# Peptides against a protein of PDB entry 3J47, part 19

Target 1, 121 residues: chain A of PDB entry 3J47
Amino acid sequence: IRLTNQLKSLKGLQSKLKDVVEYLDKVINKELPINHTILGKLQDVFNLLPNLGTPDDDEIDVENHDRINISNNLQKALTVKTNDELMVIYISNLVRSIIAFDDLIENKIQNKKIQEQRVKD

## One batch from the design tools (peptide; made by RFdiffusion4, then SolubleMPNN)

Design b1_p11_5_s1 (from b1_p11_5, 5 letters changed)
Fold by OpenDDE base, seed 3:
Structure b1_p11_5_s1 (fold): chain B 121 residues (1-121), chain A 11 residues (1-11)
Amino acid sequence: as target 1 above (121 residues)
Amino acid sequence: SLFQEVVEKAL
């Protein structure tokens, strides 16, 4: 059941990604006007994606080298920002887990003392 | 917890 639901969710994500690619192809081909709101949301999605690999430097014509370096620097800067945000979330969750563990130990010690008192009365 | 009070003072 869990694996089938994960596969269904992944197929649903793949279909949505295909629809996004088909939209971008139509915009590139000038069949549709550029929608800056959709482009902004796509940028937000790309900023949340861990490392879409560096486009292999082996297939891009010399005329685009400056655009590639700018894109790679932007992608690296976005990856660093995303990693820093994820690190803050991770530390916050770790601290909450330590606090909850300490409170559980204290509650267990108190409950043990209450049981030891009830056995002496 | 004493630990919670220390964390809340450090944040």
Scores: peptide ipSAE 0.038, ipTM 0.713, DockQ to the pose 0.011
Fold by OpenDDE base, seed 2:
Structure b1_p11_5_s1 (fold): chain B 121 residues (1-121), chain A 11 residues (1-11)
Amino acid sequence: as target 1 above (121 residues)
Amino acid sequence: SLFQEVVEKAL
């Protein structure tokens, strides 16, 4: 249930991102006027994105091929960063689970010692 | 604990 809801939410986000891309393509093609309110909301989204390092300032050559490579490098960098963050969260939860297991073993050992003392008195 | 000793040895 939770994983299915997360996947549904992610698919809903992907659909909305596709609608935004289609809107931007229509604006670039001059089929639609620039809506500054939509553009402002997109800027807010980009400002909330983790600073995906400016590709080093080596030459904006104006060919559609470089924008695809920058987009792919950005998507790859986002995917790697997300995987690394998820890995840190996973390791942190694993460590916490191992500590809780060790504390449980120690608690059982102490309880056994207390019972053995009570049987000797 | 044994886990603390292992973590301290791994760091």
Scores: peptide ipSAE 0.035, ipTM 0.681, DockQ to the pose 0.010
Fold by OpenDDE base, seed 1:
Formats: structure tokens, C-alpha cells, sequence
Structure b1_p11_5_s1 (fold): chain B 121 residues (1-121), chain A 11 residues (1-11)
């Protein structure tokens, strides 16, 4: 019973991973529009995965070297994309801070003009 | 402000 349930759960996970691959293939082939929310969640999953390019020190099979290079290149590409997204957020926050500072200066100039009018009256 | 209008056109 327990082993059969684990095998069923693993087969269910394998089916879901296959559905994700099929979705990505359809997006690459331009059969489906890019859904940024799905891609963001996939990126979160990859960021939670341990570095697939660190061989924990058990069993050098020569077929793993190409997979390790592909995983390292994929992780590097995802890290670069994450850095670019963080830079856009940083620039957006910087611009918002500059606007808020400009509005503060304008409000101070207006308040000064109102005070100078009240002193003349 | 004029600066806000320029930023709103750039975003």
C-alpha cells in the first residue's frame, strides 16, 4: 500500500513535469502566447532547486557532463534574467523616489509663496 | 509636474 501510493505520486509528478515541458515547447513554437505568471512560477521552482551543476561527489558518468553544462548554462541564464528583473524594479523605485522628491520641492515652493502672501496682507 | 509627465510617457 505505501509503496504503491509513492509510485502513484511519483507518476503524478512525472505527468505534471511532462505537461510543463509540453507547455514550454508550445510557447517556443509560438503555438501559445507567453504567460509571464507561469514563467515566473517556473523561475521560482528553478531558484528553489539546489544547484544542478554541483556534482555532489558520487559517480562521474560521462553522459552527465553535457547535462551539467546545460544545467549550469540554464541556471546562469535564469540568474541573469532575475538580475535584469531586479534592476528594472530598482530603477522603477529610483524614478518613483525622484518624482516624490520633485513633488516635495514643488509643495515647499508653493507653501513658501502662500506664507509670503500672508505676511504682505 | 513636467517631470511626472515625461516619466509617464517613458513608462
Amino acid sequence: as target 1 above (121 residues)
Amino acid sequence: SLFQEVVEKAL
Scores: peptide ipSAE 0.038, ipTM 0.712, DockQ to the pose 0.012
Fold by OpenDDE base, seed 5:
Structure b1_p11_5_s1 (fold): chain B 121 residues (1-121), chain A 11 residues (1-11)
Amino acid sequence: as target 1 above (121 residues)
Amino acid sequence: SLFQEVVEKAL
């Protein structure tokens, strides 16, 4: 019973991973627009994965060295991309705050002009 | 504002 439930859960995870791969293939093929929110969540998943390029310190087989380098390059590329995305989000929020402040100042100036006109009539 | 229009065109 417990082992059968673990196998069922693993098959369910495998199906979901297949759906994610199919989505990424459609995005790569330009069949779907890039959704930055979905890509950010995928990066979060990869950042939460144990480094697939650190074999526990006890089996340096020479065939794993290329896989370790690919995994480390992927993790580095995902980290750089995550930092760039966080920077873009930060700049976008800063710009929105500046716009909202400018609109507040303009609204205050307009309200003052309207009050000064009403006192002259 | 003019500032908002310039920023919206630059983004």
Scores: peptide ipSAE 0.040, ipTM 0.720, DockQ to the pose 0.013

Design b1_p11_5_s2 (from b1_p11_5, 4 letters changed)
Fold by OpenDDE base, seed 3:
Structure b1_p11_5_s2 (fold): chain B 121 residues (1-121), chain A 11 residues (1-11)
Amino acid sequence: as target 1 above (121 residues)
Amino acid sequence: SLFQKVVDLAL
């Protein structure tokens, strides 16, 4: 149930992100007026987005040694979180594969019993 | 199987 709800939530997020892109394209094309309240909320979202940039994509402004350490700690925390989520998905798929294999063995045993019965009749 | 239903409930 949790994985199905997560997948549904992720699909819902993907749809909402698409709607945001389509809105931004219309604003860029001057089809819609700029809404400063929407832009402020988008800026808040972008400020909460991790710099997923490699250490090579931030021009080395030597003046922000504290920002580099915060960015590296945030990137590390996100990598750990992603690894934990991938591990849960992997274990869930492994368990499903083991169950499917057990069901296959049981079906093979039942089919063998049915064949042995048909040879005796 | 019953086991798949239990796993689908737990996940």
Scores: peptide ipSAE 0.044, ipTM 0.729, DockQ to the pose 0.014; fails the geometry check
Fold by OpenDDE base, seed 4:
Structure b1_p11_5_s2 (fold): chain B 121 residues (1-121), chain A 11 residues (1-11)
Amino acid sequence: as target 1 above (121 residues)
Amino acid sequence: SLFQKVVDLAL
């Protein structure tokens, strides 16, 4: 169940990303007017994305190097923050699973005691 | 319960 829900959520994200690409292609092809509000939101998303580019292409001008370093530091900070948030969510789900297991054990113990009482009466 | 112990630790 949980793995299926994660896979469904990931497939839903993939579909939404595909819809964004298709929208951008239509805008590039002049099939749709440029919506500055959508472009601003996409820019916000890109500013929140870690550069998935390896730091290993040794030719971009010194004025872009400060923006790339600020971007890389922001991306490292966002990656660390995302990892910490995911860790908290993971621990919370682990604790919930342990609690649900404890409650199941206690319910089974109580049901067994009730059955043993009914067999003695 | 283990739940109550976790709640009491979080509060």
Scores: peptide ipSAE 0.039, ipTM 0.703, DockQ to the pose 0.011
Fold by OpenDDE base, seed 1:
Structure b1_p11_5_s2 (fold): chain B 121 residues (1-121), chain A 11 residues (1-11)
Amino acid sequence: as target 1 above (121 residues)
Amino acid sequence: SLFQKVVDLAL
């Protein structure tokens, strides 16, 4: 009973992974529009995966070298994309801070003018 | 404002 349920759960996970691959193939072929919410969740899954580019040193199968290079290139591409997204967020926060500083200067200039008027009256 | 100049550059 327990082993049969684990095998059923693993087959269910395999089916869901196949559905994700089929979705990505349809998006690459322009058959479906890009859904950014699905791609974001897929990116979260890849960020939670252990580094697929370090085989723990114990299984040299010659068929893995092309898969390791593809995995390393995919992980590098995801890391670059994440760094670019973080850079856009950083620049946006920097611009917001500069605007808030400009508004603070303008408010100080206005307050100074109001004080200079009150001293003349 | 500086804000309006940044918005006008982004549009």
Scores: peptide ipSAE 0.043, ipTM 0.723, DockQ to the pose 0.012
Fold by OpenDDE base, seed 5:
Structure b1_p11_5_s2 (fold): chain B 121 residues (1-121), chain A 11 residues (1-11)
Amino acid sequence: as target 1 above (121 residues)
Amino acid sequence: SLFQKVVDLAL
């Protein structure tokens, strides 16, 4: 029972990973527009994965050195991209807040002018 | 405002 459930869960995970690869291939081929929310969630998954290129320091088989460097470069690229996306979101929210504050001031000035006109008529 | 529309188009 326990082993059969683990095998079923692993097959389910494999199917979901395949669905993600098929989505990424469609985005690369420009068949689908890039969805930043899906890419952000995929980056979060990679940031939660143990570094697929740090074997614990006791078995560096010389044939894995290129795979290790590719994995570390991918994680570094994802971290830099995540930081840049967070900075863009932060700046966008600041700009939106400044504009909303300016629009609030202008609306208050206009409302005051309308009230002053209604008291003179 | 017009400024909000320009920023919403640039973001």
Scores: peptide ipSAE 0.044, ipTM 0.737, DockQ to the pose 0.015

Design b1_p11_5_s3 (from b1_p11_5 with Y2F K5Q)
Fold by OpenDDE base, seed 3:
Structure b1_p11_5_s3 (fold): chain B 121 residues (1-121), chain A 11 residues (1-11)
Amino acid sequence: as target 1 above (121 residues)
Amino acid sequence: SFFEQVVNQAL
């Protein structure tokens, strides 16, 4: 149930991200008026996003180092948490497969015993 | 089973 809900939530997030892009394109094209409340909330989202790969190692500004470290630590913590959640899901699927295999073995043993009894009568 | 509880929490 949780995995299906996570996949549904991720698909829902992807749809909402597409809707945001389409909204921004309409605002850029002047098809919609600029809504400062929506733009403010989008800025808040971007400010809460960990730096998802700036490949520019070439400007030493000493004042951003603590915010970059907090962002990288948060990104690492979120990545570790996500990896641990995926590991628990994988283990749970493996365990379910083992249980189903055990039930299959038990059913085969019972069927064999029933056949051996029918050959003796 | 303990394993069924873990499976039911993850799935």
Scores: peptide ipSAE 0.078, ipTM 0.775, DockQ to the pose 0.016; fails the geometry check
Fold by OpenDDE base, seed 1:
Structure b1_p11_5_s3 (fold): chain B 121 residues (1-121), chain A 11 residues (1-11)
Amino acid sequence: as target 1 above (121 residues)
Amino acid sequence: SFFEQVVNQAL
């Protein structure tokens, strides 16, 4: 019973992975429009996967070497893209912090001028 | 601010 349920769950996961591949093939072939929300969730899944290019040292079939190189190139491309997106977010937060600091300085200068006027009256 | 104008022109 427990083993049969695990096998059924694994077959269900395999079917869902096949449906994702078939969806990607249809998007590549321009049969379906690009859905950025689906692609974003797929990128999140790939970013949560451990590096699929660590060869566990048991059974290099030569046909898997090209698929492993393609997978490693895809993971590297996704990692670079994610790093560029994080860099843009970092720069945006830095710029916002500098603007908020400039506004704080301007507000302090204005408050000082108002205090100097009140002391002369 | 002058800085806000420069940032809004760069974005």
Scores: peptide ipSAE 0.041, ipTM 0.706, DockQ to the pose 0.012
Fold by OpenDDE base, seed 5:
Structure b1_p11_5_s3 (fold): chain B 121 residues (1-121), chain A 11 residues (1-11)
Amino acid sequence: as target 1 above (121 residues)
Amino acid sequence: SFFEQVVNQAL
C-alpha cells in the first residue's frame, strides 16, 4: 500500500513535469506567447529546488563536475533574472504610487478652483 | 495628468 501510493505520486509528478517541458518547448518555438507569470512560478520552483549540483562533498566523480557547473550557472542565471524581475515590479509599483499621488494633487487643486468659483458667483 | 501621459508613453 505505502510503496504503491509513492509510485503513484511519483508518476503524477513525472506527468506534470512533462506538461511543463511541453509548454516550455512551445514557448521556445514561438508557438505560444511568453507568459511571465508562468515563468516566474517556474523560477520559484527552481529557487526552491535543493542545488542539484551538491551531492555531498564526498563523491566528486569527474563526469558529474560538468553537470554541477551547468546547474550552478543555471541557478545563478535564474537568481539574477529573479532579482531583475523583482526590481522591475518594485519600480512599476513606485511609478504607479507617484502617478496616483500626482493625480490626487491635481484633483485637490481642481476641487479648490471649483469651490473658489462657486463662492465668487 | 500630463505626468501620467509621459510615464505611460515611457513604459
Scores: peptide ipSAE 0.050, ipTM 0.731, DockQ to the pose 0.013
Fold by OpenDDE base, seed 4:
Structure b1_p11_5_s3 (fold): chain B 121 residues (1-121), chain A 11 residues (1-11)
Amino acid sequence: as target 1 above (121 residues)
Amino acid sequence: SFFEQVVNQAL
C-alpha cells in the first residue's frame, strides 16, 4: 500500500514535470506568450532544488555533447544522493525495529519474572 | 533500554 502510493505520487510528479517542459518548449518556440509569473515560480522551484552541482566554472567550451553529459552527471548525482537519503531512512527504520524488538524481549523477561514470583507465593 | 539510549545519542 505505501509503496504503491509513493509510486503513484512519483508518476504524478513526472506527469507535472512533463507538462512544465511542454509549456517551456511552446514558450521557446513563440507559440505561447512569456508569462513572467510562471517563470518566477519556476525560478523559485530551481532555488528550492538542492544545489545540483554548480557546474565548476571550467566547462564553458564545446558543442551539444555536453548537455547529454551534464544531464547524465546530474542524473547520476541525483541518483547517488537519493540512494544515500534512502539509505539513511532505511537505517533509521531498521534501528527503530531493533529498539522495538529489544523492548519486546525486555517485556517478555519481566512478564516471565512476574509469573515465576506468582508461582512461588 | 540501554540500547535505546545509545541509539538516541547516535541519531
Scores: peptide ipSAE 0.053, ipTM 0.729, DockQ to the pose 0.012

Design b1_p11_5_s4 (from b1_p11_5, 4 letters changed)
Fold by OpenDDE base, seed 3:
Structure b1_p11_5_s4 (fold): chain B 121 residues (1-121), chain A 11 residues (1-11)
Amino acid sequence: as target 1 above (121 residues)
Amino acid sequence: TEFKKVVEQAL
C-alpha cells in the first residue's frame, strides 16, 4: 500500500511538471499572456529546489559558488537521508518476512507432532 | 524468541 501510494504521488508530480513545461512553452511562443503571479510562484519553487544539476563547467561566477556548494551539500544530505530511510524500510520488510516464515515452520512442526500423537492413540 | 519479540516491538 505505502509503495503504491508513493509511486502514484511520484506519477502525479511528473504529470504536474509536464503541465508546467507545456505552460512555459506556450508563454515563450506567445500563445498565452504572461501571468506574473504564476511566474512568481514558479520562481519561489525554483528558489526552494536544491540545485538538481551540476552547473555545466563553462560559467563559474565566483559569487554563486558558496550558494551552489550549500545547495549541493543539502541535496547530498537529503539523498543520503532518503537512501537510509529506504534501506531501513527494506530491512524491516525482510525481517517481517523471516518472522512470518519462522511462524510457518513452527506451525508445521506443531501440526506434525499432533498428527504423530493421533496415530499412536 | 527474544530477538523476535524485540524486532516485533521495533517494527
Scores: peptide ipSAE 0.043, ipTM 0.745, DockQ to the pose 0.011
Fold by OpenDDE base, seed 5:
Structure b1_p11_5_s4 (fold): chain B 121 residues (1-121), chain A 11 residues (1-11)
Amino acid sequence: as target 1 above (121 residues)
Amino acid sequence: TEFKKVVEQAL
């Protein structure tokens, strides 16, 4: 019973990972537009993955050193990309707030002019 | 301004 449930869960995870790879391949091939929300969630998943380049500090097999460097470079590239995406989101929200504030000022000026005209007529 | 319209269309 326990082993069968673990195998079923692992097969379910494998199917979901395949669906993610197929989605990424379609995005790379420009068949689908880039969805920044999906990419952000994939980055969160990779940031929550235990570093696939640290087997516990007790087996330095010389063949793993290239895999460790690739995983660390990938994690660093994902962290830099996440920082740039958060900066773009922050700037976009700041610009949206400035525009909304400018519209509020212009709306108040227009409403004041309309009231001054109605008091003069 | 034209800049404001472009930003509102992009956001």
Scores: peptide ipSAE 0.039, ipTM 0.742, DockQ to the pose 0.014
Fold by OpenDDE base, seed 1:
Structure b1_p11_5_s4 (fold): chain B 121 residues (1-121), chain A 11 residues (1-11)
Amino acid sequence: as target 1 above (121 residues)
Amino acid sequence: TEFKKVVEQAL
């Protein structure tokens, strides 16, 4: 019973991974429009994956070296894209802070003018 | 300011 349920869950995961690959192939072939929300969630999944380029020290198969290099290149590409997204968020927050500071200066200038009027009356 | 309007249109 427990082993049969684990095998069923693993087959379910394999089917979902196949559906993701088929979706990505259709997006690459321009058969489907790019959905940024799906791509963002896929990036979150890849960022939560352990580094697939750390060989667990068990079994040097020479056929895995090309897959490890592809995985390392994919992880680097995902890391660069995540860094670019974080840079855009950082710049956006910096610009919001500058605007909030300008609004604070204008409010202080207005408050000073109101105080100078009240001292003359 | 004109800068604030440009940023509010870009956000």
Scores: peptide ipSAE 0.038, ipTM 0.729, DockQ to the pose 0.013
Fold by OpenDDE base, seed 4:
Structure b1_p11_5_s4 (fold): chain B 121 residues (1-121), chain A 11 residues (1-11)
Amino acid sequence: as target 1 above (121 residues)
Amino acid sequence: TEFKKVVEQAL
């Protein structure tokens, strides 16, 4: 259930991102008038994105090829970080499931002891 | 168990 809802939400986000790209293409092609309010909101979104390629302020100078490599290295680092965060969440959920299973076993053992006492009285 | 108490304190 939760994973299906996350996948549905991610597909919804992907659709909305595609609608934004299609809107920008229509504006670039002069098929739609420039809406400064929409552009301001897109700038706010880009400012809230983790900076997908600040060179630390020490590399002014080398061509469009290095921006692609920096973007790929940061995308890889974000993918690794996200995988590690998901691993911690997975382990936490696994441990919660083991604790709940231990409590279920203990409750069954106690219930069996209570039934065995009631049969002896 | 002591493990259960440690996990309940960490969550």
Scores: peptide ipSAE 0.044, ipTM 0.745, DockQ to the pose 0.011

Design b1_p11_6_s1 (from b1_p11_6, 6 letters changed)
Fold by OpenDDE base, seed 5:
Structure b1_p11_6_s1 (fold): chain B 121 residues (1-121), chain A 11 residues (1-11)
Amino acid sequence: as target 1 above (121 residues)
Amino acid sequence: SLFNKLLESFL
């Protein structure tokens, strides 16, 4: 019973990891727009990965310490890069929203001028 | 579009 439940949970995790890879591949291929909520959740998962790879700090042979430090530095660099990429996309979406609002204001001004001309004729 | 002009100002 216990081993069967662990195997079922591991198969469930493997399926979810596959779904994430398939999503990322579609985003890389530009088949899907970037979803910032999904990327934020993936970042949260990545930020938790080092905590899954550290057995309690009391049993690490000196040769494993260098590999852990390299992994942590690479992950920190990927986290910073991902945050900067997310910020660029948030700014781009904000700018797009401001432009769309400006276009809406200009369209309202033009429509008002056209109505005022039609009332004078 | 104004968007393209703004995008050109960031490049």
Scores: peptide ipSAE 0.043, ipTM 0.725, DockQ to the pose 0.014
Fold by OpenDDE base, seed 4:
Formats: sequence, C-alpha cells, structure tokens
Structure b1_p11_6_s1 (fold): chain B 121 residues (1-121), chain A 11 residues (1-11)
Amino acid sequence: as target 1 above (121 residues)
Amino acid sequence: SLFNKLLESFL
C-alpha cells in the first residue's frame, strides 16, 4: 500500500513535469506568451532541487554525466539569476524604507515646529 | 522629497 502510493505520486509528478516541459517548448516556439509568474515558480523549484552536480565519483554513466552537467549549469544559472533578482528587490525595499523614514523624520520636525508656534501664540 | 530626487536620477 505505501509503496504503491509513492509510485503513483511519482508518476503523477512525472506527468506534471511533462506538462511543464510541453509548456516551456510552446513558450520557446513563441506559441504561448511568456508567463513570468510560472517562470519564477519554476526557478524556485530548480533552486530547491538538490545539487545533482557533484557526481560522487562512483557513478560511471557517461550518458548521465552530460545531463547532470547541463542540469548543474542550468541550476547554477537559475540560482545566480534568482540571487540577482532578489538583490534588486532587496535594494528597492531598502530604498523605500529609507525614504519612508526620511518622510517620517520630516513630518515629525514639521509637527514639532507647528507645536512650538502654537505655544508662542 | 528624497523620493523625487531619486526618481529624477533614474529619468
């Protein structure tokens, strides 16, 4: 029962991965518009994949080595791209926080000046 | 505002 459910779940995952590949092929062929939300989620999935990219020195399968190297280069490229995108978002949020803090300081200074004027009148 | 100065630096 548990093994059959795991096999069924794995077959279901394989089917969904096939659907994703077919979607990507249609996007590459310009049959479908690029959906950045789907691509972002795919990048997250690839970043969560274990680094398949140290072949522990014990699997001499020459056909797996090229697929593993391509997967590793893709995973590394996606990780770098995601890091750069997150860096831009982080800097943008930092700048927004600094601006909001500056506006808060200026508003407090103005409110203090208005209170000091009302006490002198 | 600092925001407007920043925006002007990108335009």
Scores: peptide ipSAE 0.041, ipTM 0.704, DockQ to the pose 0.012
Fold by OpenDDE base, seed 3:
Structure b1_p11_6_s1 (fold): chain B 121 residues (1-121), chain A 11 residues (1-11)
Amino acid sequence: as target 1 above (121 residues)
Amino acid sequence: SLFNKLLESFL
Protein backbone atom coordinates (compact mmCIF):
# COMPACT_ATOMS: atom_id res chain seq x y z
CA ILE B 1 0.00 0.00 0.00
CA ARG B 2 2.61 2.69 0.99
CA LEU B 3 4.94 1.79 -1.91
CA THR B 4 2.03 1.79 -4.39
CA ASN B 5 1.01 5.27 -3.21
CA GLN B 6 4.61 6.51 -3.60
CA LEU B 7 4.74 5.09 -7.14
CA LYS B 8 1.39 6.73 -7.95
CA SER B 9 2.67 10.07 -6.61
CA LEU B 10 5.89 9.73 -8.62
CA LYS B 11 3.91 8.93 -11.80
CA GLY B 12 1.77 11.99 -11.13
CA LEU B 13 4.93 14.12 -10.80
CA GLN B 14 6.31 12.62 -14.03
CA SER B 15 3.09 13.52 -15.86
CA LYS B 16 3.27 17.12 -14.59
CA LEU B 17 6.92 17.37 -15.66
CA LYS B 18 5.94 16.12 -19.13
CA ASP B 19 3.24 18.81 -19.33
CA VAL B 20 5.87 21.45 -18.40
CA VAL B 21 8.25 20.17 -21.10
CA GLU B 22 5.46 20.21 -23.69
CA TYR B 23 4.61 23.78 -22.68
CA LEU B 24 8.26 24.85 -22.98
CA ASP B 25 8.56 23.21 -26.42
CA LYS B 26 5.49 25.16 -27.59
CA VAL B 27 7.02 28.39 -26.24
CA ILE B 28 10.38 27.65 -27.94
CA ASN B 29 8.53 26.94 -31.22
CA LYS B 30 6.70 30.31 -30.78
CA GLU B 31 3.33 28.50 -30.77
CA LEU B 32 2.58 30.08 -27.37
CA PRO B 33 3.54 33.48 -25.92
CA ILE B 34 6.06 33.57 -23.07
CA ASN B 35 4.27 33.56 -19.72
CA HIS B 36 6.51 35.23 -17.14
CA THR B 37 4.49 33.75 -14.24
CA ILE B 38 5.14 30.20 -15.48
CA LEU B 39 8.83 31.00 -16.04
CA GLY B 40 9.03 32.38 -12.49
CA LYS B 41 7.52 29.17 -11.09
CA LEU B 42 9.91 27.12 -13.22
CA GLN B 43 12.84 29.11 -11.77
CA ASP B 44 11.50 28.33 -8.27
CA VAL B 45 11.50 24.61 -9.17
CA PHE B 46 15.11 24.76 -10.41
CA ASN B 47 16.14 26.67 -7.27
CA LEU B 48 14.66 23.85 -5.15
CA LEU B 49 16.51 21.21 -7.25
CA PRO B 50 20.14 22.50 -7.43
CA ASN B 51 21.59 19.02 -8.15
CA LEU B 52 19.52 18.04 -11.25
CA GLY B 53 22.13 19.59 -13.59
CA THR B 54 24.71 16.79 -13.46
CA PRO B 55 23.67 13.87 -15.56
CA ASP B 56 26.64 11.61 -14.90
CA ASP B 57 29.13 12.43 -17.70
CA ASP B 58 29.14 8.69 -18.56
CA GLU B 59 25.94 8.60 -20.77
CA ILE B 60 26.17 11.84 -22.80
CA ASP B 61 25.47 11.20 -26.46
CA VAL B 62 27.66 13.72 -28.35
CA GLU B 63 24.57 15.25 -30.06
CA ASN B 64 23.08 16.31 -26.69
CA HIS B 65 26.33 17.78 -25.29
CA ASP B 66 25.44 21.37 -26.27
CA ARG B 67 21.93 21.09 -24.77
CA ILE B 68 23.34 19.63 -21.54
CA ASN B 69 25.96 22.40 -21.30
CA ILE B 70 23.24 25.03 -21.84
CA SER B 71 21.07 23.35 -19.18
CA ASN B 72 23.99 23.18 -16.71
CA ASN B 73 24.90 26.82 -17.38
CA LEU B 74 21.27 27.87 -16.86
CA GLN B 75 21.05 25.87 -13.64
CA LYS B 76 24.34 27.36 -12.42
CA ALA B 77 23.07 30.86 -13.23
CA LEU B 78 19.82 30.17 -11.32
CA THR B 79 21.82 28.79 -8.36
CA VAL B 80 24.02 31.92 -8.28
CA LYS B 81 20.93 34.14 -8.37
CA THR B 82 19.40 32.13 -5.52
CA ASN B 83 22.59 32.42 -3.47
CA ASP B 84 22.56 36.20 -3.94
CA GLU B 85 18.90 36.37 -2.85
CA LEU B 86 19.66 34.19 0.20
CA MET B 87 22.63 36.44 1.04
CA VAL B 88 20.35 39.50 1.08
CA ILE B 89 17.92 37.66 3.38
CA TYR B 90 20.82 36.58 5.63
CA ILE B 91 22.20 40.14 5.91
CA SER B 92 18.69 41.47 6.62
CA ASN B 93 18.21 38.92 9.41
CA LEU B 94 21.66 39.70 10.83
CA VAL B 95 20.86 43.43 10.95
CA ARG B 96 17.50 42.70 12.63
CA SER B 97 19.29 40.53 15.21
CA ILE B 98 21.82 43.29 15.96
CA ILE B 99 19.03 45.85 16.40
CA ALA B 100 17.10 43.48 18.67
CA PHE B 101 20.27 42.98 20.73
CA ASP B 102 20.76 46.75 21.02
CA ASP B 103 17.14 47.14 22.16
CA LEU B 104 17.73 44.38 24.75
CA ILE B 105 20.82 46.19 26.09
CA GLU B 106 18.91 49.47 26.33
CA ASN B 107 16.02 47.73 28.13
CA LYS B 108 18.49 46.22 30.65
CA ILE B 109 20.09 49.63 31.24
CA GLN B 110 16.67 51.20 31.83
CA ASN B 111 15.65 48.41 34.20
CA LYS B 112 18.89 48.86 36.16
CA LYS B 113 18.25 52.62 36.49
CA ILE B 114 14.71 51.93 37.76
CA GLN B 115 16.07 49.46 40.36
CA GLU B 116 18.75 51.92 41.52
CA GLN B 117 16.08 54.62 41.94
CA ARG B 118 13.86 52.27 44.01
CA VAL B 119 16.79 51.53 46.37
CA LYS B 120 17.36 55.28 46.97
CA ASP B 121 13.69 55.94 47.84
CA SER A 1 14.05 53.41 16.79
CA LEU A 2 17.54 52.52 15.55
CA PHE A 3 15.77 50.42 12.89
CA ASN A 4 13.95 53.47 11.54
CA LYS A 5 17.21 55.44 11.40
CA LEU A 6 18.85 52.56 9.56
CA LEU A 7 15.91 52.34 7.14
CA GLU A 8 16.16 56.08 6.51
CA SER A 9 19.85 55.62 5.62
CA PHE A 10 18.84 53.25 2.78
CA LEU A 11 16.25 55.65 1.35
Scores: peptide ipSAE 0.036, ipTM 0.693, DockQ to the pose 0.011
Fold by OpenDDE base, seed 2:
Structure b1_p11_6_s1 (fold): chain B 121 residues (1-121), chain A 11 residues (1-11)
Amino acid sequence: as target 1 above (121 residues)
Amino acid sequence: SLFNKLLESFL
């Protein structure tokens, strides 16, 4: 029962991966428009892949080594792109927070000046 | 405002 469920889950994953490949082929061939939501989810999946470039021990055929290097370069490129996008969002939010804090300080200074004027009148 | 100074630094 447990082993049969794991095998069924793995076959389900294999089918989903095939559907993703078929989608990407149709996008490459311009048969389908680029869906940025699907590409974003694919990028998330890639960013969750372990670095295939740690050869844990024994018998990497030269063809597998080149495929692993290409996969690692793609993984690194996707991770860098995600990091750069997150950096822009982070800086934008930081700037907004600094401006909001500056406006709060200025409002407090103005309120203090108004109170000091009302005490002199 | 600090916002206007910041905006001027990006333009």
Scores: peptide ipSAE 0.044, ipTM 0.718, DockQ to the pose 0.011

Design b1_p11_6_s2 (from b1_p11_6, 8 letters changed)
Fold by OpenDDE base, seed 2:
Structure b1_p11_6_s2 (fold): chain B 121 residues (1-121), chain A 11 residues (1-11)
Amino acid sequence: as target 1 above (121 residues)
Amino acid sequence: NLFNELLNSFL
């Protein structure tokens, strides 16, 4: 249940990000008038984004070395957490497949036993 | 039985 909800939430976020890109493209192409309220809300969203800069893009400011280390540590922590969550999902699916295989073996044994009984009667 | 025990360990 939790994974399906996370996947649904991520797909919902992806759709919303696509809608934002499509809006910005239409504004750039002058197909839509600039809405300063929407741009202000997008700016609020960007201001709430954690700095996830790559080490290669942030090398220009010697004064930000502590912020680069914090950004890299946050990106690494998010990557590790995502890997651990994916590992738990993989193990859960593997275990489910093993159980389904065990149930299949048991069903085959039971069916064989029923056939052997019907040949003796 | 094992499925329900494992399911309860992941919930």
Scores: peptide ipSAE 0.025, ipTM 0.610, DockQ to the pose 0.012
Fold by OpenDDE base, seed 4:
Structure b1_p11_6_s2 (fold): chain B 121 residues (1-121), chain A 11 residues (1-11)
Amino acid sequence: as target 1 above (121 residues)
Amino acid sequence: NLFNELLNSFL
C-alpha cells in the first residue's frame, strides 16, 4: 500500500513536470505569452531542488555528467537571479519602511507642536 | 537630519 502510493505520487509529479516542460516549450516558441507568476513559481521550485551541483566526485556515469552540469549551472543561475530579485524587493521594502518612519516622525513633531500651542493659549 | 529634528523635538 505505501509503496504503491509513493509510485502513484511520483508518476503524478512526472506528469506535472511534463506539463511544465510543454508549457516552457510553448513559451520559448512564442506560442504563449510569458507568465511571470508561473516563472517565479518555477524558479522557487528550482531553488528548492537539492544542490545536485556537488556530485561527490565518486559515482557519476559519464553520460549523465553533461546533463548534471547543465542542471547545476541552471540551478546556480536561478539561485543568483533569485538572490538579486530578493535583494531588490528587500531594498524596496526597506525604503518603504524608512518613508513610513519618516511620516511617523513628522506626525509626532506636528502633534507635539500642536500640543505646545494648546498649552500657550 | 530627520533623526536630529526628532531629537531636538524631544529636548
Scores: peptide ipSAE 0.024, ipTM 0.557, DockQ to the pose 0.007
Fold by OpenDDE base, seed 5:
Structure b1_p11_6_s2 (fold): chain B 121 residues (1-121), chain A 11 residues (1-11)
Amino acid sequence: as target 1 above (121 residues)
Amino acid sequence: NLFNELLNSFL
């Protein structure tokens, strides 16, 4: 029972990883537009993946050092790219809020002028 | 208006 459930869960995970690869291949081939919401969720999954490139610094295998450096560089590149994307979104929302506040001030000034004209007529 | 349309095209 326990081993059969673990095998079923692993097969389910393998199927989901295949669905992700097929989606990424379609995006690379320009068959599908880049969906930033899917890319963000994939990045959250990669950020939650245990760093499969840190065996605790106590296992000497000289052949894994290149795979570890590639995974760490990819994770770092993804983290930097996310921080830059989040910064652009934050600045864009801040600018939108400032403009909406300016439009609100101008609308209040215009409404006041219209009221002052209606009291003079 | 035009800046909000531009900003909405990038987000």
Scores: peptide ipSAE 0.019, ipTM 0.478, DockQ to the pose 0.017
Fold by OpenDDE base, seed 3:
Structure b1_p11_6_s2 (fold): chain B 121 residues (1-121), chain A 11 residues (1-11)
Amino acid sequence: as target 1 above (121 residues)
Amino acid sequence: NLFNELLNSFL
């Protein structure tokens, strides 16, 4: 049962990947307009799959070498762009954490002052 | 205060 469900899920993924390839071929052939929303979702998928762009160097016909270099350069460019975007998010979260820490220090100082006043009365 | 105003200017 578990293995049959995994195989069914993998076949379903393979079908969806084929549908994506067929869509990209139609866009390359100018049969369909470029949809930037679909392109963005494909970029997200390629960013989640960092290893899709090393064909092991052992079986590539010389006529495909330029297309593979273009695909590897595109994947590298997408990975770099996403790493830069993630870096901006990381810096933003770091800054928010520093503010929250400063606010926590100020709250502790205020609470200490209130406690010191209550001990003097 | 000032930093939250600055942060809200970048978001």
Scores: peptide ipSAE 0.025, ipTM 0.583, DockQ to the pose 0.012

